# Ledger of designs, part 106: peptides against a protein of PDB entry 1BH9

Target 1, 89 residues: chain A of PDB entry 1BH9
Amino acid sequence: FSEEQLNRYEMYRRSAFPKAAIKRLIQSITGTSVSQNVVIAMSGISKVFVGEVVEEALDVCEKWGEMPPLQPKHMREAVRRLKSKGQIP

## One batch from the design tools (peptide; made by RFdiffusion4, then SolubleMPNN)

Design b2_p27_7_s4 (from b2_p27_7, 12 letters changed)
Fold by OpenDDE base, seed 4:
Structure b2_p27_7_s4 (fold): chain B 89 residues (1-89), chain A 27 residues (1-27)
Amino acid sequence: as target 1 above (89 residues)
Amino acid sequence: SEKLEKMLKAVFDAVLSGELLRLMGLE
C-alpha cells in the first residue's frame, strides 16, 4: 500500500461504530431489543468485517492503478473478491 | 444461533449498502 492508502486504513482502524447507532440499526432490522453486550459484540464483528472489505478495496484500488479515496467500484470489487476467496458469505 | 445469524446478516447487509460506512463517516 502507498503511504496515503496506509494512512486511510489507519484512520479507519482508529474509528468505531457509534454504539447507539449500531443498537438502533440492529433493532430496526431485526425487530428485537438488544443488550449492551450484544451491541459490543456486533460492533466488534462489524469492525472486523468492514476492515477486511476496506483493506481489500485499497488493494483493488492500488492494483487498478488508482489513488484514494476509495470509490464504490472499489468496494464492490472488494466484496466480490472476498466472496470468491470465501472470506465473507 | 438463529438470532446471531439474523443479526450478522443485518450487519453485513448494512455494510454492503454503505449504511454503516456512512455512519462512520467513511462514505
Scores: peptide ipSAE 0.139, ipTM 0.673, DockQ to the pose 0.410
Fold by OpenDDE base, seed 1:
Structure b2_p27_7_s4 (fold): chain B 89 residues (1-89), chain A 27 residues (1-27)
Amino acid sequence: as target 1 above (89 residues)
Amino acid sequence: SEKLEKMLKAVFDAVLSGELLRLMGLE
């Protein structure tokens, strides 16, 4: 990765999904209130998942000879590649 | 569990749509 890509990746690593947003997302699926522990667990899982996708997307962007910021097409291709590699379901 | 699968699917879809990335200020 380029220095710029590494910088953006590190910026992501320091970020986190808003707790309230994750809670609302989960509750939209379950239809009921969820505990803080569930929100924390899902926040962590989501962070790891997005991190893997973003890292792959940065690689896709670079291999396509394009410059940041990442676009939806990079994310979609990243997911495809990760599935192909068996790294995500 | 099906509950977990549904939750993960929702997260997955939200990522692809850019929703969660926007919430994090990445888009």
Scores: peptide ipSAE 0.137, ipTM 0.671, DockQ to the pose 0.471
Fold by OpenDDE base, seed 3:
Structure b2_p27_7_s4 (fold): chain B 89 residues (1-89), chain A 27 residues (1-27)
Amino acid sequence: as target 1 above (89 residues)
Amino acid sequence: SEKLEKMLKAVFDAVLSGELLRLMGLE
């Protein structure tokens, strides 16, 4: 990866999903309020998942001869590749 | 659980759409 690509990836690693946004997202699916612990747990799981997908997506982007920022097409292809590798269900 | 699966699916979809990334100012 280029220095710029690595820098962007590190930004993803250092960032965190907004707690309020995660809470709203979960509540929209469950239809009920969720505890702070559930939000914290889901935030952590989501960050790990995004990290794996973004890393693969950056590789896809580079292999396609393109540069960040990542686009939905890179994310979709990353997921397909990770599934084929057995890295995600 | 079914509840957990639905929650994870929602996060997955939100990531692919770019919604959560935009909320973090990464796009």
Scores: peptide ipSAE 0.142, ipTM 0.670, DockQ to the pose 0.484
Fold by OpenDDE base, seed 2:
Structure b2_p27_7_s4 (fold): chain B 89 residues (1-89), chain A 27 residues (1-27)
Amino acid sequence: as target 1 above (89 residues)
Amino acid sequence: SEKLEKMLKAVFDAVLSGELLRLMGLE
């Protein structure tokens, strides 16, 4: 990773998804209201997942010889690679 | 569970679409 890429990753690590957005996302799938604890749990799971994808995407971007910022194609390739490695379902 | 699977799939899709990244100010 370049220093700039690592710095952006660290900024992400310190951030959190807005609870309201996570709640809306969950409710769009379940069709019912969800508890605060479910939102908290899913927020944590989502953060870990996205963190792993972002880390892999940074590696993809670098290996492709491309410059920041990350693009959707890097995220898609990262997910493909992580699935291939068995790191995500 | 199927419920958890659906929720995780939604997260996958939201990441790929850039939705969650935009909410985080990363896009």
Scores: peptide ipSAE 0.134, ipTM 0.668, DockQ to the pose 0.436

Design b2_p27_8_s1 (from b2_p27_8, 11 letters changed)
Fold by OpenDDE base, seed 4:
Structure b2_p27_8_s1 (fold): chain B 89 residues (1-89), chain A 27 residues (1-27)
Amino acid sequence: as target 1 above (89 residues)
Amino acid sequence: SEKLEEALKRLQELILEKGPLSLMVME
């Protein structure tokens, strides 16, 4: 990865999903209240997910000879590749 | 839980749709 790509990747590693936002999203989907532990677990899984997708997307972008920022097509291709590798559902 | 699995799936889809940075904050 280029220095810029690495920097962008590290930005995600230094970030986190707001607890309240995640809780609201989960509850909106499930229709019921969820525990703090569920929110924590879901937040962690989501962060890992983002890291994997962004890393793959940056690789896709580079391999396609394109420059940042990432575009939806990079994210879509990343997801496709990760699924084919069995790294994400 | 089937509901939690569905929630995770939809959450992941939402993250991709909206973009990670739009939903995340710096620690």
Scores: peptide ipSAE 0.318, ipTM 0.777, DockQ to the pose 0.723
Fold by OpenDDE base, seed 1:
Structure b2_p27_8_s1 (fold): chain B 89 residues (1-89), chain A 27 residues (1-27)
Amino acid sequence: as target 1 above (89 residues)
Amino acid sequence: SEKLEEALKRLQELILEKGPLSLMVME
């Protein structure tokens, strides 16, 4: 993550992953065509994933006694914690 | 599907690598 992106992380709530790009990525991994429903589901899960990481990062920032904006170190720690909790792989 | 699970995992890794905003567009 770049600091510039983190400074504007709030904008993710009003954004979405491009459907076509997600479809292509999934198909590159599965080796087969995927349905619209699969793309929608994967996109939704990905959006939620971002939210969960940001939420954890904000908690880290607060617990470290620091003020926004989020920094890469907060995101890295957030991911570590979420993995430790088994929430993300 | 194991393949879909792998795809999701890889997607999440990509998001963390590239940054979410660089992969998303405003609706």
Scores: peptide ipSAE 0.317, ipTM 0.773, DockQ to the pose 0.663
Fold by OpenDDE base, seed 2:
Structure b2_p27_8_s1 (fold): chain B 89 residues (1-89), chain A 27 residues (1-27)
Amino acid sequence: as target 1 above (89 residues)
Amino acid sequence: SEKLEEALKRLQELILEKGPLSLMVME
């Protein structure tokens, strides 16, 4: 993560992962073509995933007594906490 | 599916590595 990217959080709210990119990534892992529904599901889950990480990062930022914008350190700590809670792999 | 589960995990790792906004486009 970079601070420049995190400063554009509002853009994230209005963005989505490109279907083609998601499809290619999945297929590179599974070794076979995947259905449109799988791509849609994976795209949605990915969007939610980012949202959950950002939400946790905002909580970290607040608990550390700091103000936005989010910084990489907040994101790293968020991921650590979410993994500890078993919310993400 | 084990393969799809692995795909999801790797996708999430990629997002964290590259940064979400670098992989997303505006709708």
Scores: peptide ipSAE 0.311, ipTM 0.769, DockQ to the pose 0.679
Fold by OpenDDE base, seed 3:
Structure b2_p27_8_s1 (fold): chain B 89 residues (1-89), chain A 27 residues (1-27)
Amino acid sequence: as target 1 above (89 residues)
Amino acid sequence: SEKLEEALKRLQELILEKGPLSLMVME
């Protein structure tokens, strides 16, 4: 473990999707105002979603005999595999 | 609701399209 690797992990762990952006997106779909709790719930679900995709992508990277950082090809393959497993839409 | 489910789906698609880290900020 290097200082750089630790820093990247902490930044990822401490990051979140902006509430304002999520609120605007939801309201554009529903056509009505949404509560703070709905925005919080959607934000949490979104971060969990990212976590699941990243976890699968890391597995893909390892199985392909490659090393981090993750590349777009790992993310694309991860999504394909998760869909095949029925874990994501 | 159906509308909220659609919003979640579109949000997930946007995340995959733009890349998660580019859309996220530090808490």
Scores: peptide ipSAE 0.302, ipTM 0.767, DockQ to the pose 0.848

Design b2_p27_8_s2 (from b2_p27_8, 14 letters changed)
Fold by OpenDDE base, seed 3:
Parts: structure tokens; C-alpha cells; sequence
Structure b2_p27_8_s2 (fold): chain B 89 residues (1-89), chain A 27 residues (1-27)
């Protein structure tokens, strides 16, 4: 492991989506108030999703012979690949 | 529920559009 890799992982570990923002987004879709547990669950699922997509996107970037930072095209391709592998719905 | 599924999809699309670094904060 490089110091850079450890640093990126620590940043990921410590990061989270703001609870209030997620709550507002969900409520804008459902039109009703949502429970704290729903917000917590959605926050966790979203963070896991980001982690898996970013990992795949870095692999895509490398396989395309490109250098970071990641671009939207890497993220979109990562999602397509993860879906084809059945790792995300 | 279907509504929560739609909310999940909307959130994932927002993450892909804006980038996780723009949305996530350090705790």
C-alpha cells in the first residue's frame, strides 16, 4: 500500500452524505416525510455504491490508458460493467 | 417500496452527475 492509497481510503472512510440532504431528496420523490432509519439505510447504500463504482472506474481509467482524476465517462462505464457482472442492480 | 426505489435511482444519478466529491463531507 502506498501512502496515497491509505490517504484516499481514510478520506473515503471518514466521508458521508449529509443526512439532511438525503432526507430532502427522498422526500422530494415520495412527497411524504421519511424516518431516520430510512435516511440511514439510504446513506449507507449510497456510500457503498460510490465505493464500488469508484473502484471500478479507476480500473476503467487504467485500462483505457488514461490518468486520474476520474471523469464522468469513467463512472458511466464502471456502472455498465458492474451491472453486467451482476454486482449492482 | 417503488417510491423508495425511485428515490434511490435519483440519488445514484445525482452522484454520477455531480461526482461524489461534490456531495460528500468529512465526519
Amino acid sequence: as target 1 above (89 residues)
Amino acid sequence: SELLEKAKEALFELILKEGPGKLMVLE
Scores: peptide ipSAE 0.225, ipTM 0.739, DockQ to the pose 0.808
Fold by OpenDDE base, seed 2:
Structure b2_p27_8_s2 (fold): chain B 89 residues (1-89), chain A 27 residues (1-27)
Amino acid sequence: as target 1 above (89 residues)
Amino acid sequence: SELLEKAKEALFELILKEGPGKLMVLE
């Protein structure tokens, strides 16, 4: 790994979705209160989701013969591909 | 449950719309 890759990984590792925001969103959809365990689970799933999209976007960027940083077009194509593969809803 | 599945899908769509950088914070 390059230093840049390690730094990116460290930032990803330390990043998280604020619990309050996740809780509010879920409750807006369900119409009922949710437990902290549900919030934790959803936060984790969301982080994994972001990781998978970013990984696919990096692959798209490389396959298009382009260099980082990732651009919106890479993210959009990544999502399209992952949906096509059935990896994300 | 179906309700949680709907919530998950909505959350994912929000992340894609807003971008993870604006929603995630360092801990």
Scores: peptide ipSAE 0.158, ipTM 0.685, DockQ to the pose 0.829
Fold by OpenDDE base, seed 5:
Structure b2_p27_8_s2 (fold): chain B 89 residues (1-89), chain A 27 residues (1-27)
Amino acid sequence: as target 1 above (89 residues)
Amino acid sequence: SELLEKAKEALFELILKEGPGKLMVLE
């Protein structure tokens, strides 16, 4: 990783999705409201997930000889690679 | 687990649409 990529990754590690967004996301799937504890749990899980994808995407971007910002193609390739590694289903 | 996977899929689609930097806030 370049210094810029590492810095970007650290910023993502220090970030999270707003609770309201996670709540809406869950409700869009379940059709019902969920408890605060569920939102908190899903917020953490979602952060870890996006962190893994972004980290892989940054690696893809670098290996392709490209520079940030990340593009959809990097994210799609990252998911493909993570699935190939068995890291995500 | 199924809910989690569906959430991941929906989240991924949202990331592709909006970009992760626009969706996440520093804490």
Scores: peptide ipSAE 0.119, ipTM 0.643, DockQ to the pose 0.628
Fold by OpenDDE base, seed 4:
Structure b2_p27_8_s2 (fold): chain B 89 residues (1-89), chain A 27 residues (1-27)
Amino acid sequence: as target 1 above (89 residues)
Amino acid sequence: SELLEKAKEALFELILKEGPGKLMVLE
């Protein structure tokens, strides 16, 4: 692995959705209270989701012959591709 | 559960709209 890859992994590893923020966010959107277990589950799922989108976006960026940082167009294309693959809803 | 799936979809939509950087912090 390159130093850049390791750096990205380290930043990803250390990043997280704050529990309180996730709880408030989910409740504001769904209109219902959520348990701690739901927040924990959602935090993990969301982190994996972000990781997969970023990974795909980096692949898109490379395949388009472009260099980081990622742009909105890379993220949008990544989501489209992941949906096409059935990896995300 | 249904609640979990609804929450997941809602959160994903928000992440896609706002970007993960606004929601995630370093620990």
Scores: peptide ipSAE 0.076, ipTM 0.621, DockQ to the pose 0.652

Design b2_p27_8_s3 (from b2_p27_8, 12 letters changed)
Fold by OpenDDE base, seed 1:
Structure b2_p27_8_s3 (fold): chain B 89 residues (1-89), chain A 27 residues (1-27)
Amino acid sequence: as target 1 above (89 residues)
Amino acid sequence: SEKLKQALEALFQRILEEGPGSLMVLE
């Protein structure tokens, strides 16, 4: 692993979705109150999702011969690829 | 729950639309 990779990992490790924001968003979708455990689970799954998409997007960026930062087109292609692989719904 | 599954998918879509960097904070 390069220093850059370690730095990206550290930023990812330290990042999180604000619990209150996730709770409000879920409740706006479900139309009902949700438990703390549901919020925690949804937050964790979402973080994993972001990690996988960003990782794939970086790979896309590299394979396209482009340099960071990631652009929306990289993220869109990443999602397409991950869905194709069956790694995300 | 199908309802929860739909909520998760909607959440994913929201994350992609706004960008994860805009939503996530450092702890």
Scores: peptide ipSAE 0.270, ipTM 0.756, DockQ to the pose 0.764
Fold by OpenDDE base, seed 5:
Structure b2_p27_8_s3 (fold): chain B 89 residues (1-89), chain A 27 residues (1-27)
Amino acid sequence: as target 1 above (89 residues)
Amino acid sequence: SEKLKQALEALFQRILEEGPGSLMVLE
């Protein structure tokens, strides 16, 4: 990875979803209120998911001979690859 | 369960659609 890619990855590693945002997203999907513990669990799982996708997307970007910032096409390809590898559902 | 997995997958799709960078903050 380039220095820029590593820097961006580290920024993502140090980032997190605000609890309120996750709660709203979950409730938008389920149609019901969720507990704080569910929000915490989903936030953690989502963070791991994003980390894996971003890491793969950075690899895709590099392998395609392109430079950051990541584009939707990198994210889509990353998801495809991770699904193919069985890394994500 | 499969239902929980589907809900999680839907959440993941929403995150990807809006972009993780748009939703996440530095801690």
Scores: peptide ipSAE 0.264, ipTM 0.753, DockQ to the pose 0.576
Fold by OpenDDE base, seed 3:
Parts: sequence; structure tokens; C-alpha cells
Structure b2_p27_8_s3 (fold): chain B 89 residues (1-89), chain A 27 residues (1-27)
Amino acid sequence: as target 1 above (89 residues)
Amino acid sequence: SEKLKQALEALFQRILEEGPGSLMVLE
């Protein structure tokens, strides 16, 4: 892989959602307090989700003959494709 | 549970709306 690809992977690997922000967001949705374990699980699943969507979106961008940075249209199409392939709910 | 599944999906939608880059930080 290229140095650019490795650099992007490293940035992804080192990135994470702030725990407090995730907790507040989940509680806003559920209307109830959530445990630390739930926050940890949701954070991990969310990071995997982002990785899969971004990977698909980059593929969409390339197939459309466009260049990064990704745009909302790439993300929307990526989600559609992943759902159709049964990779995300 | 179905409740947690719905919460997760809503979380995913929020992430997409805000953009992951605006929410994620480097460790």
C-alpha cells in the first residue's frame, strides 16, 4: 500500500469518539442513563461503522471518477450500497 | 434489544449528519 494509505489508516486507528459525547448522545436518544459498558460497546461499534462506510464511500468516489475529500453524496451512496449488500442494517 | 438497536441506528444517523471527522478526536 502507498504511504498515503498507511497514513490514513494510522489516523483512523488513532481516532475515537469522545466517551462523554457518545454517552450524552445515547442518553438523548434512549431517554435514560446508560452504563459505561454500553458506551464502550457503542463507541467501538460506531468506529467500525464509520470505517466501513468511509471505505465504501471512497470506492464510490473512485468509481464516479471523482477525487477526495468525500462529500455527503458519497456517504449516502455508500450507506445505500452497504445496506443492499447486507453489511449494515 | 430492539431498543438498543434503534438507539444504535439513530446514533449512526447522527454521525453521518455531523460527519465523523467533526466528532472523532485523535488519541
Scores: peptide ipSAE 0.271, ipTM 0.757, DockQ to the pose 0.720
Fold by OpenDDE base, seed 2:
Structure b2_p27_8_s3 (fold): chain B 89 residues (1-89), chain A 27 residues (1-27)
Amino acid sequence: as target 1 above (89 residues)
Amino acid sequence: SEKLKQALEALFQRILEEGPGSLMVLE
């Protein structure tokens, strides 16, 4: 791993979605209040989702012969590819 | 369930729209 990759991993490892924000997002979707445990579970799943999308987006960026930083088009293509592979819903 | 799947998909879509970097904080 390069120093840049390790640094990115460290930032990812230490980052998280604020519980209040996730709670509001979920409640906006479901239309009902959600428990703390649901927020924790959804936060964890969301973090894994972001990690997988970013990893795929970096691969897309490289395969397209482009240089960082990631752009919205890389993220969109990453999601498309992951859905095609059945790795995300 | 299909309901749970739809909720997850909606949440993921919102995250992508806002951008992970704008939502996530260090802890």
Scores: peptide ipSAE 0.274, ipTM 0.760, DockQ to the pose 0.629

Design b2_p27_8_s4 (from b2_p27_8, 9 letters changed)
Fold by OpenDDE base, seed 1:
Structure b2_p27_8_s4 (fold): chain B 89 residues (1-89), chain A 27 residues (1-27)
Amino acid sequence: as target 1 above (89 residues)
Amino acid sequence: SKKLEEALLALQKKILEEGPGKLMVLE
């Protein structure tokens, strides 16, 4: 793999959603307090979700003969493709 | 939990609408 891929991986590995924000969002839906473990689990699933969408978007960008950075159109197409393949809801 | 599932879907929707780069921070 390339240096660029390593850099992207490192940025992805080090990134995370703010815990407090995730907790507030969950609680706004459930209407009750949630545990730290629930927040961690939801954050992890969301991070994996982002990883899958971004990976697909990069593939879309390449297939369209375009260069990074990713644009909204790449993300939208990625989501469409992943839904079509049944990989995301 | 059905409520938790709804929360997850809502979160995923928000992430896509606002953009991952705008929501995620480096640790």
Scores: peptide ipSAE 0.419, ipTM 0.829, DockQ to the pose 0.841
Fold by OpenDDE base, seed 4:
Structure b2_p27_8_s4 (fold): chain B 89 residues (1-89), chain A 27 residues (1-27)
Amino acid sequence: as target 1 above (89 residues)
Amino acid sequence: SKKLEEALLALQKKILEEGPGKLMVLE
């Protein structure tokens, strides 16, 4: 892998959603308190989701003959493609 | 649960709308 790829992976690996913010968001939707384990689980799933979208977006960017950084149009197209593939809801 | 699933979907939607880079922080 290139250094750029490694750097992106490292940033992804080290990044996370703020626990408190996720908890508040979940609770605002469910209307009930949630456990730390629920927050952790949903944070993890969301991070995987982001990873999949970003991966697809990078592929879109490349296929369009464009260079990073990713733009909103890449993300939108990525989501569309992943939905069509049934990889995301 | 159904509500948690709905919350997850809403969370994913928000992440996409706001951009993951704006929401995520380094640990």
Scores: peptide ipSAE 0.421, ipTM 0.830, DockQ to the pose 0.817
Fold by OpenDDE base, seed 3:
Structure b2_p27_8_s4 (fold): chain B 89 residues (1-89), chain A 27 residues (1-27)
Amino acid sequence: as target 1 above (89 residues)
Amino acid sequence: SKKLEEALLALQKKILEEGPGKLMVLE
């Protein structure tokens, strides 16, 4: 792998969703306060979700003969494909 | 719970709408 690929992976590995924002979103729906562990779990699931969608979107981009960066059309198509495969709800 | 499931789906929807790069920060 190239240094660029390794660097991008490291950036993804180190990235995360802001806990406060996740907490507020969950509480706005549940109507009650949530624990730190719930926020951590939701954040982790969401990061995995992003990884799966982006991976599929990159595949779509390549199959369409296009180059990164990813565009909304790639993300939309990725979601459709993952749903059809039963990989996401 | 059903409420937590709704929250997860809402979060995933927001991520796609905003774009993951705009929401995620480095730790």
Scores: peptide ipSAE 0.407, ipTM 0.826, DockQ to the pose 0.879
Fold by OpenDDE base, seed 5:
Parts: C-alpha cells; structure tokens; sequence
Structure b2_p27_8_s4 (fold): chain B 89 residues (1-89), chain A 27 residues (1-27)
C-alpha cells in the first residue's frame, strides 16, 4: 500500500454524512420522524455505498490510463459497471 | 419499510449527483 492509499483510507474512515441532513432527507421521503438508529443505519449503508462506487471509479480511472482526482465520468462509469455486476441496485 | 428503502435510494442518487466529497465531513 502506498502512503496515498493509507491517507485516503484514513480520510474515508473518519468521514461521515451529517446526521441532520440525512435525517431531513429520510423524513422528506417517509413523511414521518425517524429514530437516531435509522439515521445511523442509513448513514452506514450510504458510506459503504460510497466506498464501493469510489473504489470502482478509481479502478475505471486507472484502466483508462488517467490519474485522480476522480471526475464525473469515472463515477458514472463506475455506477454502470457496478449495476452490470449486480453489486448495486 | 418500502418508504425507508425509497429514502435510501434517493439518498444514494443525491450522493452521486452532488459527489460524495461534497457531502461528507470529517469527524
């Protein structure tokens, strides 16, 4: 592992979605208040989702012979590939 | 819950549209 990879891992590990924003978004869809546990669960699932998409996007970037930072085209291709593999809905 | 699943999908869509780096913060 490179120092850059370790740094990205640490940043990912420490990152999270703002709870208030997640709560508001969920409630805007459900129409009712949600518990802290629901927010935590949804946040966790979303973080895993991001991790998978970013990982795939980095792979796309590399396979295209390009260097970070990731661009929208990498993310779009990553999503397409993950859907094709059945790894994301 | 179908509503919660819908919310999750909406959230995932928003994350992709905005970009995860723009939405996530360091703890």
Amino acid sequence: as target 1 above (89 residues)
Amino acid sequence: SKKLEEALLALQKKILEEGPGKLMVLE
Scores: peptide ipSAE 0.420, ipTM 0.828, DockQ to the pose 0.879

## One batch from the design tools (peptide; made by RFdiffusion4, then SolubleMPNN)

Design b2_p28_3_s1 (from b2_p28_3, 16 letters changed)
Fold by OpenDDE base, seed 2:
Structure b2_p28_3_s1 (fold): chain B 89 residues (1-89), chain A 28 residues (1-28)
Amino acid sequence: as target 1 above (89 residues)
Amino acid sequence: STREEIERALFEYSLKWIEEHVVPFMEK
């Protein structure tokens, strides 16, 4: 893929997640309020997941001889591969 | 475990986030 595509990928990977959404998600599981630091940490984990999935999906797309945009089939295959590698839950 | 539940939830959230913020814009 082109440098431009890679740059866009990195931009998305580094994008901030809505803190409120992450907070609500965690609190729904823990049953209690969480600190901002916890939200930041959880957001970081999510960013790692995003990066890994998108990177794998792009790899799938390329190996299949295709070009972006990513499609559901690329995402499904990416998740399957990453799970088989034990890199994502 | 709670940790595993959190990780799974964050992963699912991440996938949804990708569908909304990455997939539509990752073009040629």
Scores: peptide ipSAE 0.431, ipTM 0.826, DockQ to the pose 0.669
Fold by OpenDDE base, seed 1:
Structure b2_p28_3_s1 (fold): chain B 89 residues (1-89), chain A 28 residues (1-28)
Amino acid sequence: as target 1 above (89 residues)
Amino acid sequence: STREEIERALFEYSLKWIEEHVVPFMEK
């Protein structure tokens, strides 16, 4: 994708996830409180996922001969492709 | 495993986050 698309992608990748939301999500699974370091780590993992999905979605959009904005169909296809590649759960 | 559950949960969260914070603003 273009440099402009990359810049927008990077902007969103660098956006912050609400720590409280991540904390609650993890705690709902572990059944106990988690440290700030764990939240930071989990937030980092989430951002990796965001980056991979958005990047793939932009690639899908471009390869389909379409232009932004991203649509649900691009996101769905991106997830499908990434899962098939074993890059995301 | 717990790790896998966490990973799946974080992924799902990420997808929802994208739909809310990225897709609406990813315009040319």
Scores: peptide ipSAE 0.431, ipTM 0.828, DockQ to the pose 0.650
Fold by OpenDDE base, seed 4:
Structure b2_p28_3_s1 (fold): chain B 89 residues (1-89), chain A 28 residues (1-28)
Amino acid sequence: as target 1 above (89 residues)
Amino acid sequence: STREEIERALFEYSLKWIEEHVVPFMEK
């Protein structure tokens, strides 16, 4: 893919998750409040997931001889591959 | 475990986030 496409990808990858959403997500599991620092840390982890999945999906798309935009099938295959590599839960 | 549940939840959230903020803009 072109550098331009990668630059657009990076821009979105840098976008921040809504802290409130992450906080609510964690608290729905723990059953108790979590600190702001925990939310920041969890946001970081999530961003890593985003990067890995998107990069893998783009790789899948390219290897399948297809052109963007990404489709659900690329995402599904990306997740499958990353799981097999033990890189995502 | 709680850690595993959180990790899974964050992953699922990330996937949804991608569908909303990345996929629609990854055009040729």
Scores: peptide ipSAE 0.441, ipTM 0.831, DockQ to the pose 0.690
Fold by OpenDDE base, seed 3:
Structure b2_p28_3_s1 (fold): chain B 89 residues (1-89), chain A 28 residues (1-28)
Amino acid sequence: as target 1 above (89 residues)
Amino acid sequence: STREEIERALFEYSLKWIEEHVVPFMEK
């Protein structure tokens, strides 16, 4: 893919998640309040997931001889591959 | 377990985030 497409990918990959959303998500599971440090840590984990999924999806897209934008089929295959590698839950 | 539930939830959130913030801007 072009440098422009890769640059856009990196820009969005580095974008921050809304802390409030992450906090609510975690608290809905734990049933108790979580610290800011926990939110930061969980946000970091989420960004790792985003990066890995997008990179794998782009790789799938290229290997299938297709061009962006990414489609649901690329995402589904990416997730399947990453799970088989034990890189995502 | 709680850990597994959190990890799964964060992963699902990440996927939705990609659909909203990444995929729409990947067009040629």
Scores: peptide ipSAE 0.427, ipTM 0.823, DockQ to the pose 0.705

